Peptides against a protein of PDB entry 2Q3Z. Designs and how they scored, part 26

Target 1, 272 residues: chain A of PDB entry 2Q3Z
Amino acid sequence: YVLTQQGFIYQGSAKFIKNIPWNFGQFEDGILDICLILLDVNPKFLKNAGRDCSRRSSPVYVGRVVSGMVNCNDDQGVLLGRWDNNYGDGVSPMSWIGSVDILRRWKNHGCQRVKYGQCWVFAAVACTVLRCLGIPTRVVTNYNSAHDQNSNLLIEYFRNEFGEIQGDKSEMIWNFHCWVESWMTRPDLQPGYEGWQALDPTPQEKSEGTYCCGPVPVRAIKEGDLSTKYDAPFVFAEVNADVVDWIQQDDGSVHKSINRSLIVGLKISTKS
Target 2, 254 residues: chain A of PDB entry 2Q3Z as posed
Amino acid sequence: YVLTQQGFIYQGSAKFIKNIPWNFGQFQDGILDICLILLDVNPKFLKNAGRDCSRRSSPVYVGRVGSGMVNCNDDQGVLLGRWDNNYGDGVSPMSWIGSVDILRRWKNHGCQRVKYGQCWVFAAVACTVLRCLGIPTRVVTNYNSAHDSNLLIEYFRNSEMIWNFHCWVESWMTRPDLQPGYEGWQALDPTPQEKSEGTYCCGPVPVRAIKEGDLSTKYDAPFVFAEVNADVVDWIQKSINRSLIVGLKISTKS

## One batch from the design tools (peptide; made by RFdiffusion4, then SolubleMPNN)

Design b1_p10_4_s3 (from b1_p10_4, 4 letters changed)
Fold by OpenDDE base, seed 5:
Structure b1_p10_4_s3 (fold): chain B 272 residues (1-272), chain A 10 residues (1-10)
Amino acid sequence: as target 1 above (272 residues)
Amino acid sequence: SHEDIPQGPG
């Protein structure tokens, strides 16, 4: 989890699982320096360098910073996300084969955001950075991954009487989504939450005003302890959300229907 | 990634 530089990232769908080889390259020349630069340009450092530096011994703190800094939302982070298949002014997310080139491009262009990333790219870069900083980390793929935007643990679709979806699908189920799990103690929590912690660097929702997610104990998600910091409801919903159809009738009545055909969550953790 | 919607979170 720290020493392996080559690995695989799972992609595709639950029915058609795919994988790609990925060079994490955490020990390649200059990568550690780039990871340190990433820390030195984070908003918390810019606000109070002394306080930020004093907290860098905490993998909880560092993990949360990295989850925010791997995306360029709200800060000088590494990657700009794009999903619309218009990548002509950058590099297609599907073209990346490793984290090293991304990190080098970011640094070499004055910490300008690299175009472009999607979930597995964000996760892979985060994995590289965290490993480089000595935090055992693995990439995780979740098939049929939910994006709950209102923290109600539901994916809600509005439908007309004919079953046609109305309005914009703000809440989504991804065919797959990737994030990372990092091994750390949680002295900031009650005993028993040490171990794997989920961190999501894909800019999906704001946490405490920043596009970051976690760390949250994998155990807390498994046990349904949604009070556990950070972002337990969001991560829980990614793997466990129920799908609800709100069927609107012409008379203005609304019928709630549980969509049992859409099953959220099939998590695969990488071993290397 | 999402199959039905070209726009992802971000």
Scores: peptide ipSAE 0.039, ipTM 0.765, DockQ to the pose 0.182; fails the geometry check
Fold by OpenDDE base, seed 2:
Structure b1_p10_4_s3 (fold): chain B 272 residues (1-272), chain A 10 residues (1-10)
Amino acid sequence: as target 1 above (272 residues)
Amino acid sequence: SHEDIPQGPG
């Protein structure tokens, strides 16, 4: 996982799985230096350099910093996300073939946000950075991935009497979503949560005031231990949320219906 | 293709 510079990222849908080749390029010239710059421009370093540096021996701490810094939300992070198909003032997320060009662009432009990324781009860049920093990391794709916005472990749709979705589709199920899993010990948790930790660098929800996510033990998600740091409920919902339809009736009453046709979560981990 | 990018339930 640390040594592989080229791999594949899975995309598409659960029914039609696709992949793209990706150059992670963690050993390419200057990439490690860029990763160190990324650490040195993070808000925690800027606030207290000594404290930040003292914590860089912790892959838990570093993972959380990287998840926040791969997106440009709240900081001088690497990528600006965009999903509206309007990419004319930047690079289309679909145009990227590797992390190296993105990281080089970011550095070469004075740590200005690179336009644009989407989930697999965020994940891939995070994977590169974490690998550079010696943390075994892989990209993960989750099909039918839920985005829970209110931490209730539900995806809620409001529907009219005709079954048409009403209101802001704030909570949604992505056809696919990508994040990373990193291998680390968790001395900050009870024994048994060592191993793969989920980290999500796509800016979806704020964690402790920053658009970051994880690390959370994959085991905790599998076992439903939502008390584990960090962001267990959010990551759990991505892979296990139930879908609820709130159907408004003509009389103004609301009927709750569990949508059993929408199955959230089908996680595929890369082997490369 | 449009199928290769994340899309919400639509």
Scores: peptide ipSAE 0.067, ipTM 0.758, DockQ to the pose 0.146; fails the geometry check
Fold by OpenDDE base, seed 1:
Structure b1_p10_4_s3 (fold): chain B 272 residues (1-272), chain A 10 residues (1-10)
Amino acid sequence: as target 1 above (272 residues)
Amino acid sequence: SHEDIPQGPG
């Protein structure tokens, strides 16, 4: 989880699991320096360098910073996300074969955002950075991954009386989503929450005003402890959300139907 | 392939 530079990222669907080879390259020349630059351009450093530096001994703090800095939302972060299949002004997310080229491009262009990333690219770059900083980290793929936007632990679809979906699907279930898990102690929590912590660098929701997610103990998610910082409800929903259809009748009445045909969450943690 | 890209429910 720290020493492995070559690995695989799982993709596809729950029924048809695929993988791609990925070069994490955390020990390649200049990569550590780039990771340090990433820390030195983060908003917390720019606001108060002394305070930021004093907190870099905490993998909890560093993990949260990295989750925010791997995406370029709200800061000088590494990657710009794009999902509309229009990548002509950059590099297709599907073209990347490793984190090293991405990080080098970012640094060589004055910390300008690299175009483009999607979930596995964000996760892979975060994995590289965290490993480079000495934090044991693995990429995780979750099949049928929910994106809850309103923190109600539900994926909600609105339908008319004929079952036709009304409006834009703001909430969705991805065929797969990738994030990272990092091994650390949690002295900021009650005992027993040490171990794997989920971190999600894909800019899905804001946490404390920044597009970042975690760290949250995998144990807390497994046990349903939604009070656990950081972002337990969101990460819980990714793997456990219920799907609800709201059926609106002509009279304006709404009734609830729970869709059990779609099971949210099949998490696979990489061993490489 | 198209299947290798994250996709929402159709």
Scores: peptide ipSAE 0.057, ipTM 0.752, DockQ to the pose 0.145
Fold by OpenDDE base, seed 4:
Structure b1_p10_4_s3 (fold): chain B 272 residues (1-272), chain A 10 residues (1-10)
Amino acid sequence: as target 1 above (272 residues)
Amino acid sequence: SHEDIPQGPG
């Protein structure tokens, strides 16, 4: 995983799987230096450089920092996310073909946020950075990926009597979502949680006050251990949330319906 | 709808 510079990112839908080629480019000239700059501009370094540097030997610590710094939310991070199809003042997320140009743009503009990213762009850049730092990492795609905003492991839709969705679609199921998995030991957890750890650099929810996610053991998600740090409930919901329709009748009564037609979660990881 | 963009139900 660390040695692969070229790869594919899976996109589309569960029914119509697509892929795009991606240049991760972790060994291209200057990319490692940019990854080190990314660490040196992180909020934890700025607050206490000595403490931050002393913790960089931990892939758990570094993974969490990178997850936060790949997005520009709350820091001098790399990418600004945008999903409204208005990309005229930047680069369309769909135009990127690799991480190298993004990282070089970020550095060359004084660590100013690059416009724009979406999930696969965030994931791909995180993958590049983590690989540069010697952490085995792969991009993963989850089809029918849930975004739980209230930590109840449910995707809730409010519907009228005609089945039309009412209100703001705050919670949603993405046709696909991308994040990364990194291989590391977890000395901060009970034995058995070494291996693949999920990290999500897309700014979806705050974790401990920062837009970051993970690392969380993939095993913990598979076993339903929601107490495992970091962000197990959120990542669990991405792959396992149930869908609930709240149907409001004209009389003001509300009926709960479990939407069994919407199956959340189909994770594909690149196998080396 | 660009098939390559993540889209929610809706």
Scores: peptide ipSAE 0.046, ipTM 0.750, DockQ to the pose 0.160; fails the geometry check

Design b1_p10_5_s1 (from b1_p10_5, 5 letters changed)
Fold by OpenDDE base, seed 4:
Structure b1_p10_5_s1 (fold): chain B 272 residues (1-272), chain A 10 residues (1-10)
Amino acid sequence: as target 1 above (272 residues)
Amino acid sequence: GDLQKPIGEP
C-alpha cells in the first residue's frame, strides 16, 4: 500500500462497475518534496509552525491535515472541485491519469489550486500524498454513496404526485464516491480501533470548520459507533443512510413511495 | 473515466 505506484480506481455505477488505471507516482522525482510543501502551507503550520511540526509524527494528525489540504477549500490546497460539466478554463476531471501531474502543476503555479477534480481525483491525490509520507493508504469506491447534509442519517426526497422532485435538491446520492483508507494506530481512541481509517478529501461537509473528513476507524463505521472521532456520522451515512422518498399530494398529505428500492452503499476497497 | 452524478433525480 506504500510501494505500489500504479493501480486502478473503480468508477461507474453499482450495476455497471468500471475502473480506470491511475499512476499514483509517490516515488517519482520531486513528489515527496511537494508533499512536504503541502504540509508547510497548511493553516496549522502557518498559525504555529512549531506545534504543527511536533505533531507530524502522528498519522492521525497528518491524515486529517492531508484530507483538508488536498482540496483548496479554506486553504492553499491542491484541487478545486467542479461537478457542473463546465471545465473549459481548466482540465476536465476525466482527463487526469495520475497524481504526479496534478501535484507538479500545483507546486509550479505557486501552490495555486488546480482545476478540476472530482471524488476519485481527490482520493487519488490524497492516496499519493499519504503514501509519500509513509502512511499505508488505498483508494476506496462506494457506489450509491449518500451525501448527508443535515446529519440525520437520512437521504430524503420530496416528490409531487407526478414524481417531480420538489424543493431543495441538496440531499443526494452519488452514483459513486471515492475516498481513502489509511492504516494507523489510534492512540487517541479507546483500544480496538487501530487499523484502516477512512479519510475523505472531497469537500462535502465541514469538520470542525474545515472541509476535511476523518480519520475514522472503519471498524467504528461497521459497528455503528457514531461517537468516534472524526466524522463518524457523516462517513456512516455515506455507506448506510436510509433513503426516504416522500410523495406530496395536493391535499397536503405525505406518504412514502412504495417503489423505492435504492440501497445506499456498496464499498469496494482496493487490494494490494 | 466517469463523472460523478446524482441518482434518484429525474
Scores: peptide ipSAE 0.406, ipTM 0.894, DockQ to the pose 0.583
Fold by OpenDDE base, seed 2:
Structure b1_p10_5_s1 (fold): chain B 272 residues (1-272), chain A 10 residues (1-10)
Amino acid sequence: as target 1 above (272 residues)
Amino acid sequence: GDLQKPIGEP
């Protein structure tokens, strides 16, 4: 997970799983240096360099920093996300074939955000960076991936009496979503949470004021321990949220339906 | 590759 420079990222849908090749390229020339630059431009370093540097021995700390810095939200991060199919002023997310070009572009343009990324691009770049920093990391794809925006572990749809979805879909389910899992100990937690930790660099929700997510033990998610830092409820919801349809009747009454064929979450971990 | 997108109606 540290040494492999090429791999596959899974995409498509739950019923039609696809994959693309990806060059992580963590050992290509200059990539480690770029990863170090990424650390040196993070907000915590800029605020207090000594404190930030003193904490870089912690993969927990570094993982969280990388999660935040792979996206350009809130900082001088690497990638700008875009999902509206309007990529003419940049590079289509589908055009990327590896992390190296993205990281080089970012660095060579003075840490200017690279346009554009989507989930797998964020995840792949994070994977490269974390591997460069010696943290075993893999890309994960989750099909029917929920984005819980109100921290209730539900994806709620509001419908009229005709079954038509009303209003802006504040909460949504992705056809697929990618993030990373990194292997580390968790001395900051109770014993037993060492192992794979989920980190999500796609800017979806703010964690402690920054668009970052994790690390959270995969075990905690599996066991439903939502008190475990960081961001357990959000990651849990990505893979386990219940979908609720609220149907409003003519008289203003509402009833909910949770009997749905759509099941949130089908996680696939990569082997390299 | 495939674009990430919201599923229309669940």
Scores: peptide ipSAE 0.401, ipTM 0.893, DockQ to the pose 0.543
Fold by OpenDDE base, seed 3:
Structure b1_p10_5_s1 (fold): chain B 272 residues (1-272), chain A 10 residues (1-10)
Amino acid sequence: as target 1 above (272 residues)
Amino acid sequence: GDLQKPIGEP
């Protein structure tokens, strides 16, 4: 999880699982230096360098910083996400074969955001950075991954009596979504939450005002402990959200139906 | 690779 430089990232769909090779390259020349630059341009360092540096011994703190800095939202982060299939002014997310080129481009262009990334690119870069910093990390893929934007653990659709979706669809389910899990102790939590911690660098929702997510104990998610910092409800929803159809009738009545045609969440963790 | 995309209406 620290030594492996080449691996695979799972993609596709729940029905058609596939993978791509990826060069994490955490030991390639200059990559550690770039990871340190990433830390030195984070908003917390810019606000109070001494305080930020004093906290870098905490993988919990560092993991959260990296989660925020891998995306360019809110800061001088690494990657700009794009999902509309229009990549002509940058690099298609599918063109990347490793983290090294991305990180080098970012640094060489004065920490200017790299165009473009999607979930696996964000996750892979985060994995590289965390490994560089000595934090055991792996990329994980979750199929049928929910994006809960209102923190109610539901993906809600509003439909008329004919089953037609009404209004703007804000909540969604990804065919797949990637994030990382990092191994760390959690001295900030009650005993038993050491081990794998989920971190999500894809900018989906703000956490404490910043597009970042985690770390949250994988155990907490499995046990349904949604009080556990950080961002347990959001990560829980990614793998466990219920889909609800609100059926609106002409008479103004509304009926709730839990849609079990699609099961949210099928998580695969990489072994290396 | 494979692009990440919404699955549509479940």
Scores: peptide ipSAE 0.393, ipTM 0.892, DockQ to the pose 0.533
Fold by OpenDDE base, seed 1:
Structure b1_p10_5_s1 (fold): chain B 272 residues (1-272), chain A 10 residues (1-10)
Amino acid sequence: as target 1 above (272 residues)
Amino acid sequence: GDLQKPIGEP
C-alpha cells in the first residue's frame, strides 16, 4: 500500500470486470518533489502558509487537501475531468498508463491543469501522491456507483405517464467509479473509526465549498453512520443509494414504478 | 481501458 509502484485498476462493468495496469511510481525521480509542490500551491497554504504547514502532520488534513488538489476545480490542481468523449485538445483519459507522466506534465507546465482525467485517473494520481507522503493508500472501484446531488440518498428518475424521462438530472449512476482509501487514525472522531478512510478526488460535489471528498471512515459507511465527517452521506450514497423511478401524472402527482431493479454499488478494493 | 458512462434507463 506504500511500497508497491506497479498495480492494477479495475474498470468495466459489474457483469464484465476488467483491469488495466498502472504505474503509480511514487518513488520515481522527482515525484516526491512534485507532491510537495502540490501541497505548496494549495489554497490553504496560499492563505496561511504557517498554519497549513503545521497541519501537514495530520493525514486527515493532508488527505483532504490532496483530494481537492488532484482535481483542478477551485485551485491550481492537477487534472481536468472530461466525460463527453471529445479529447482532441488534450490526452484521452484512456491513454494514461501511470501517474508519473501526469504529475511531471503538471509541474513542467507551471502547475497548469492536465487534460484529461476520469475517475480512475484522479484516483490513481491521488494514490501516488498519498503514498509519496507516507500514507498507505489503495484504489477502490465501485460498479454501479451513484452520484447523489441533493444528499437524499436516492437516485431519482422522473418520467411522464408514458415512461419518458422528464428533464435533465445531474444525479446518475456510473458504470464504474474509482476513488481511494487511505489508512489513518481519526483523532477528530469518536474511538473506533481508525483504519481505511475513503477519499474521492473526482470533482463530483463540493464539500465545504471545495470540490473534495473525505476522509470518511469506511467503517462509518458500512455501519450507516452518516453524521461522521467528512462527507459520509455522499460516500454512503455512492455505494448504497436507492434508485427510485417516479411516474408523474398530469396533476403533478407521482408514484413509484414497479419495474426498477438497478442496484447501486459493488465495491472492490485493490492492493495496488 | 474503459470510459465512465452513465447507466440506467435513458
Scores: peptide ipSAE 0.400, ipTM 0.893, DockQ to the pose 0.546

Design b1_p10_5_s2 (from b1_p10_5, 5 letters changed)
Fold by OpenDDE base, seed 3:
Structure b1_p10_5_s2 (fold): chain B 272 residues (1-272), chain A 10 residues (1-10)
Amino acid sequence: as target 1 above (272 residues)
Amino acid sequence: GVLQKPIGLP
């Protein structure tokens, strides 16, 4: 989880699982230095360098910073996400084969955001950075991964009387989604929440004003303890959200129906 | 690789 530099990232769908090889390359020349630069350009450092540095001994703090800095939202972060299949002005997310090139490009271009990433790219880069910083980390893939946007632990679809989905799908389910899990103690929480912590660097929802997510104990998610920081409800929903159909009738009445056809969440953790 | 994309309900 720290030493492995090459591995596989799982993609595809629950029924058609695919994987790609990935070079995390945390020990390649200059990568650690780039990771340190990443810390030195984070908003918290820029605001108060002394305070930021004093907290870098905390993997909880560092993990959260890295989660935010791997994406370029809100800061001088590494990657710009794009999902509209228009990548002509950058690099297709599918073109990346490792974290090293991404990080080097970012650094060499004055910490300018790299185009483009999707979930596995974000996760992989985060994994590299966290490993560089001595935090045991693995990439996780979750199939049928929910993106809850209104914090109600539901994925809601609005349908007409014929069952046809109406309007834009604000809430959605990814075919797959990747994030990372990092091993750390949680002195900021009640005893027993040490161990794997979920961190999600893909910019999906803001946490305390920044596009970041976690760390949140995997145990808390499994046990349904949504009070644990950080972002337990969101991460919980990724793997456990219920799907609800709101069916509008011609008379204006609305029927709520639990959709059991799609099961949210099939999480696979990887060794490398 | 495979692009991440939203899925609809079957």
Scores: peptide ipSAE 0.393, ipTM 0.897, DockQ to the pose 0.535
Fold by OpenDDE base, seed 2:
Structure b1_p10_5_s2 (fold): chain B 272 residues (1-272), chain A 10 residues (1-10)
Amino acid sequence: as target 1 above (272 residues)
Amino acid sequence: GVLQKPIGLP
């Protein structure tokens, strides 16, 4: 989880699982330096360098910083996400074969955001950075992954009487979503939450004002302890949200149905 | 690779 530089990332759908090879390349020339630059341009460092540096011994702190800095939202982060299939002015997310080129491009262009990434690209870059910084990390893929927008642990769809989905809500279920899990102790929590911690660098929801997510103990998610920092409800929803299908009738009545045909969450972890 | 995309509700 630290030494492996080559691996696979799982993609596709729950019924049709695919994978791609990926070069994490955490030990390639210059990558460590780039990771250090990433830390040195993070908003917390810019605000108070001494305080930021004093906290870099904490993998909890570093993990949270990295989750925020892998995306370019809110900061001089690495990747710009795009999901509308319009990639002509950049690099298609599918074109990347490893993290090294992305990180080098970012650094070589003055920490300018790299176009473009999707979930596995964000996750893979985060994995590279965290490994480079000595934090055991793996990429995780979750099929039928929910994006809970309003923190109610539900994915709600609204339909008219004709079955047409109404509204342009960002609450949705991804065919797949990738994030990372990092191994660390959690001295900031009660005993028992050491181990794998979920971190999600894809800019989906803001956490404390920044597009970042985690670390949150995988155990907390498994046990449903949503009070555990950071971002337990969001990560929990990714793998456990209930789907509610609302049918709006002409008379204004709304009928609720739980969609049992679609199960949210099928998480697989890599050994690479 | 495969692009990440929303899935429609069945």
Scores: peptide ipSAE 0.381, ipTM 0.891, DockQ to the pose 0.531
Fold by OpenDDE base, seed 1:
Structure b1_p10_5_s2 (fold): chain B 272 residues (1-272), chain A 10 residues (1-10)
Amino acid sequence: as target 1 above (272 residues)
Amino acid sequence: GVLQKPIGLP
């Protein structure tokens, strides 16, 4: 989880699992230096360098910074996400074969955001950076992965009496989603939450005003402890959200559709 | 590779 430089990332769907090879390349020339640059351009460093540097001994702190800096939202982060299948002004997310080229491009262009990434690209780059910084990290793939926007642990669809989808479609379920898990102690939490911590660098929801996510103990998610920082409800929903398909009548009344068989969450963790 | 995308609605 620290020493391996080549591995596989799982993609596809729950019924048709696929994988791609990926070069994490954390020990390739110049990559560690780029990771240090990433830390030195993060908003917390720019605000108070001394405070930021004093906290870099904490994998909790560093993990949270990295989750925010791998995406370019809110800062001079590495990757710009795009999901509309229009990548003509950049590089298709599917074209990447490793983290090294991405990080080098970012640095060589003055920390300009690299176009483009999707979840596995964000996760893979985060994995590289965290490994460079000595934090054991693995990529995780979750099939039928939920994106809960309003923190109610539900993915809700509303339909009229004719079956037509109504309202905002912002809440959704991905065919797959990738993030990382990092091994660390959690002195900031109650005892027993050491071990794998989920971190999600894909810009999905803001956490404390920044597009970042975690770290949150995998144990807390398994046990349903949603009070655990950081972002337990969101990560919990990614793997455990209930899906509700509402039928709304003209009088405003709603009832649940019985034609819903979609199950959220099928998580697999990589060993490389 | 496979692009990440929303799954179909029921």
Scores: peptide ipSAE 0.385, ipTM 0.892, DockQ to the pose 0.534
Fold by OpenDDE base, seed 4:
Structure b1_p10_5_s2 (fold): chain B 272 residues (1-272), chain A 10 residues (1-10)
Amino acid sequence: as target 1 above (272 residues)
Amino acid sequence: GVLQKPIGLP
């Protein structure tokens, strides 16, 4: 989880699982230096360098910083996400074959955001950075991954009698979503939450004002402990949200659809 | 690769 430079990232859908090879390249020339630059341009360092540096011995702290800095939201982070299939002014997310080129582009352009990434690109870059910093990390893919935007652990859709989606279409389920899991102790939590921690660098929801996510113990998610930091409800929803498909009738009545049962969450973790 | 996208709504 630290030494592996080559791997696979799972994509596609629950019924049609695909994978791509990925070069994490954490030991390639200059990559560690770039990871250190990433830390040195993070908002916490810029605000108080001494305090930031004093906390870098904590994988909890570093993991959270990295999850925020891999995306360019709110800071001088690495990647700009885009999902509208218009990538003409940059690089298509599907064109990347490894983290090294992305990180080098970022650094070589004065820490300017790299266009473009999607979930697996964010996750892969985060994985590279965390491994560089000595934190055992793996990429995780979750199929039928929910994006809960209102913190109710539900994904709700509204349709009319003709099947047309009504109202705000913001809540969604991804065909797949990728994030990372990192191995660390959690001295900031009650005993028993050491082990794999979920971190999500894809900018989906803000955590304490910043587009970052985690670390949250995988155990906490599995056991439904939503009170533990960080971002347990959001991560829990990604893998466990209930889906409700409402049908609205002309008379104003609302009924749950009986035509579809969608199960959120099918997580696959890499084992090397 | 495969682009990340919303799954089809019911």
Scores: peptide ipSAE 0.393, ipTM 0.896, DockQ to the pose 0.528

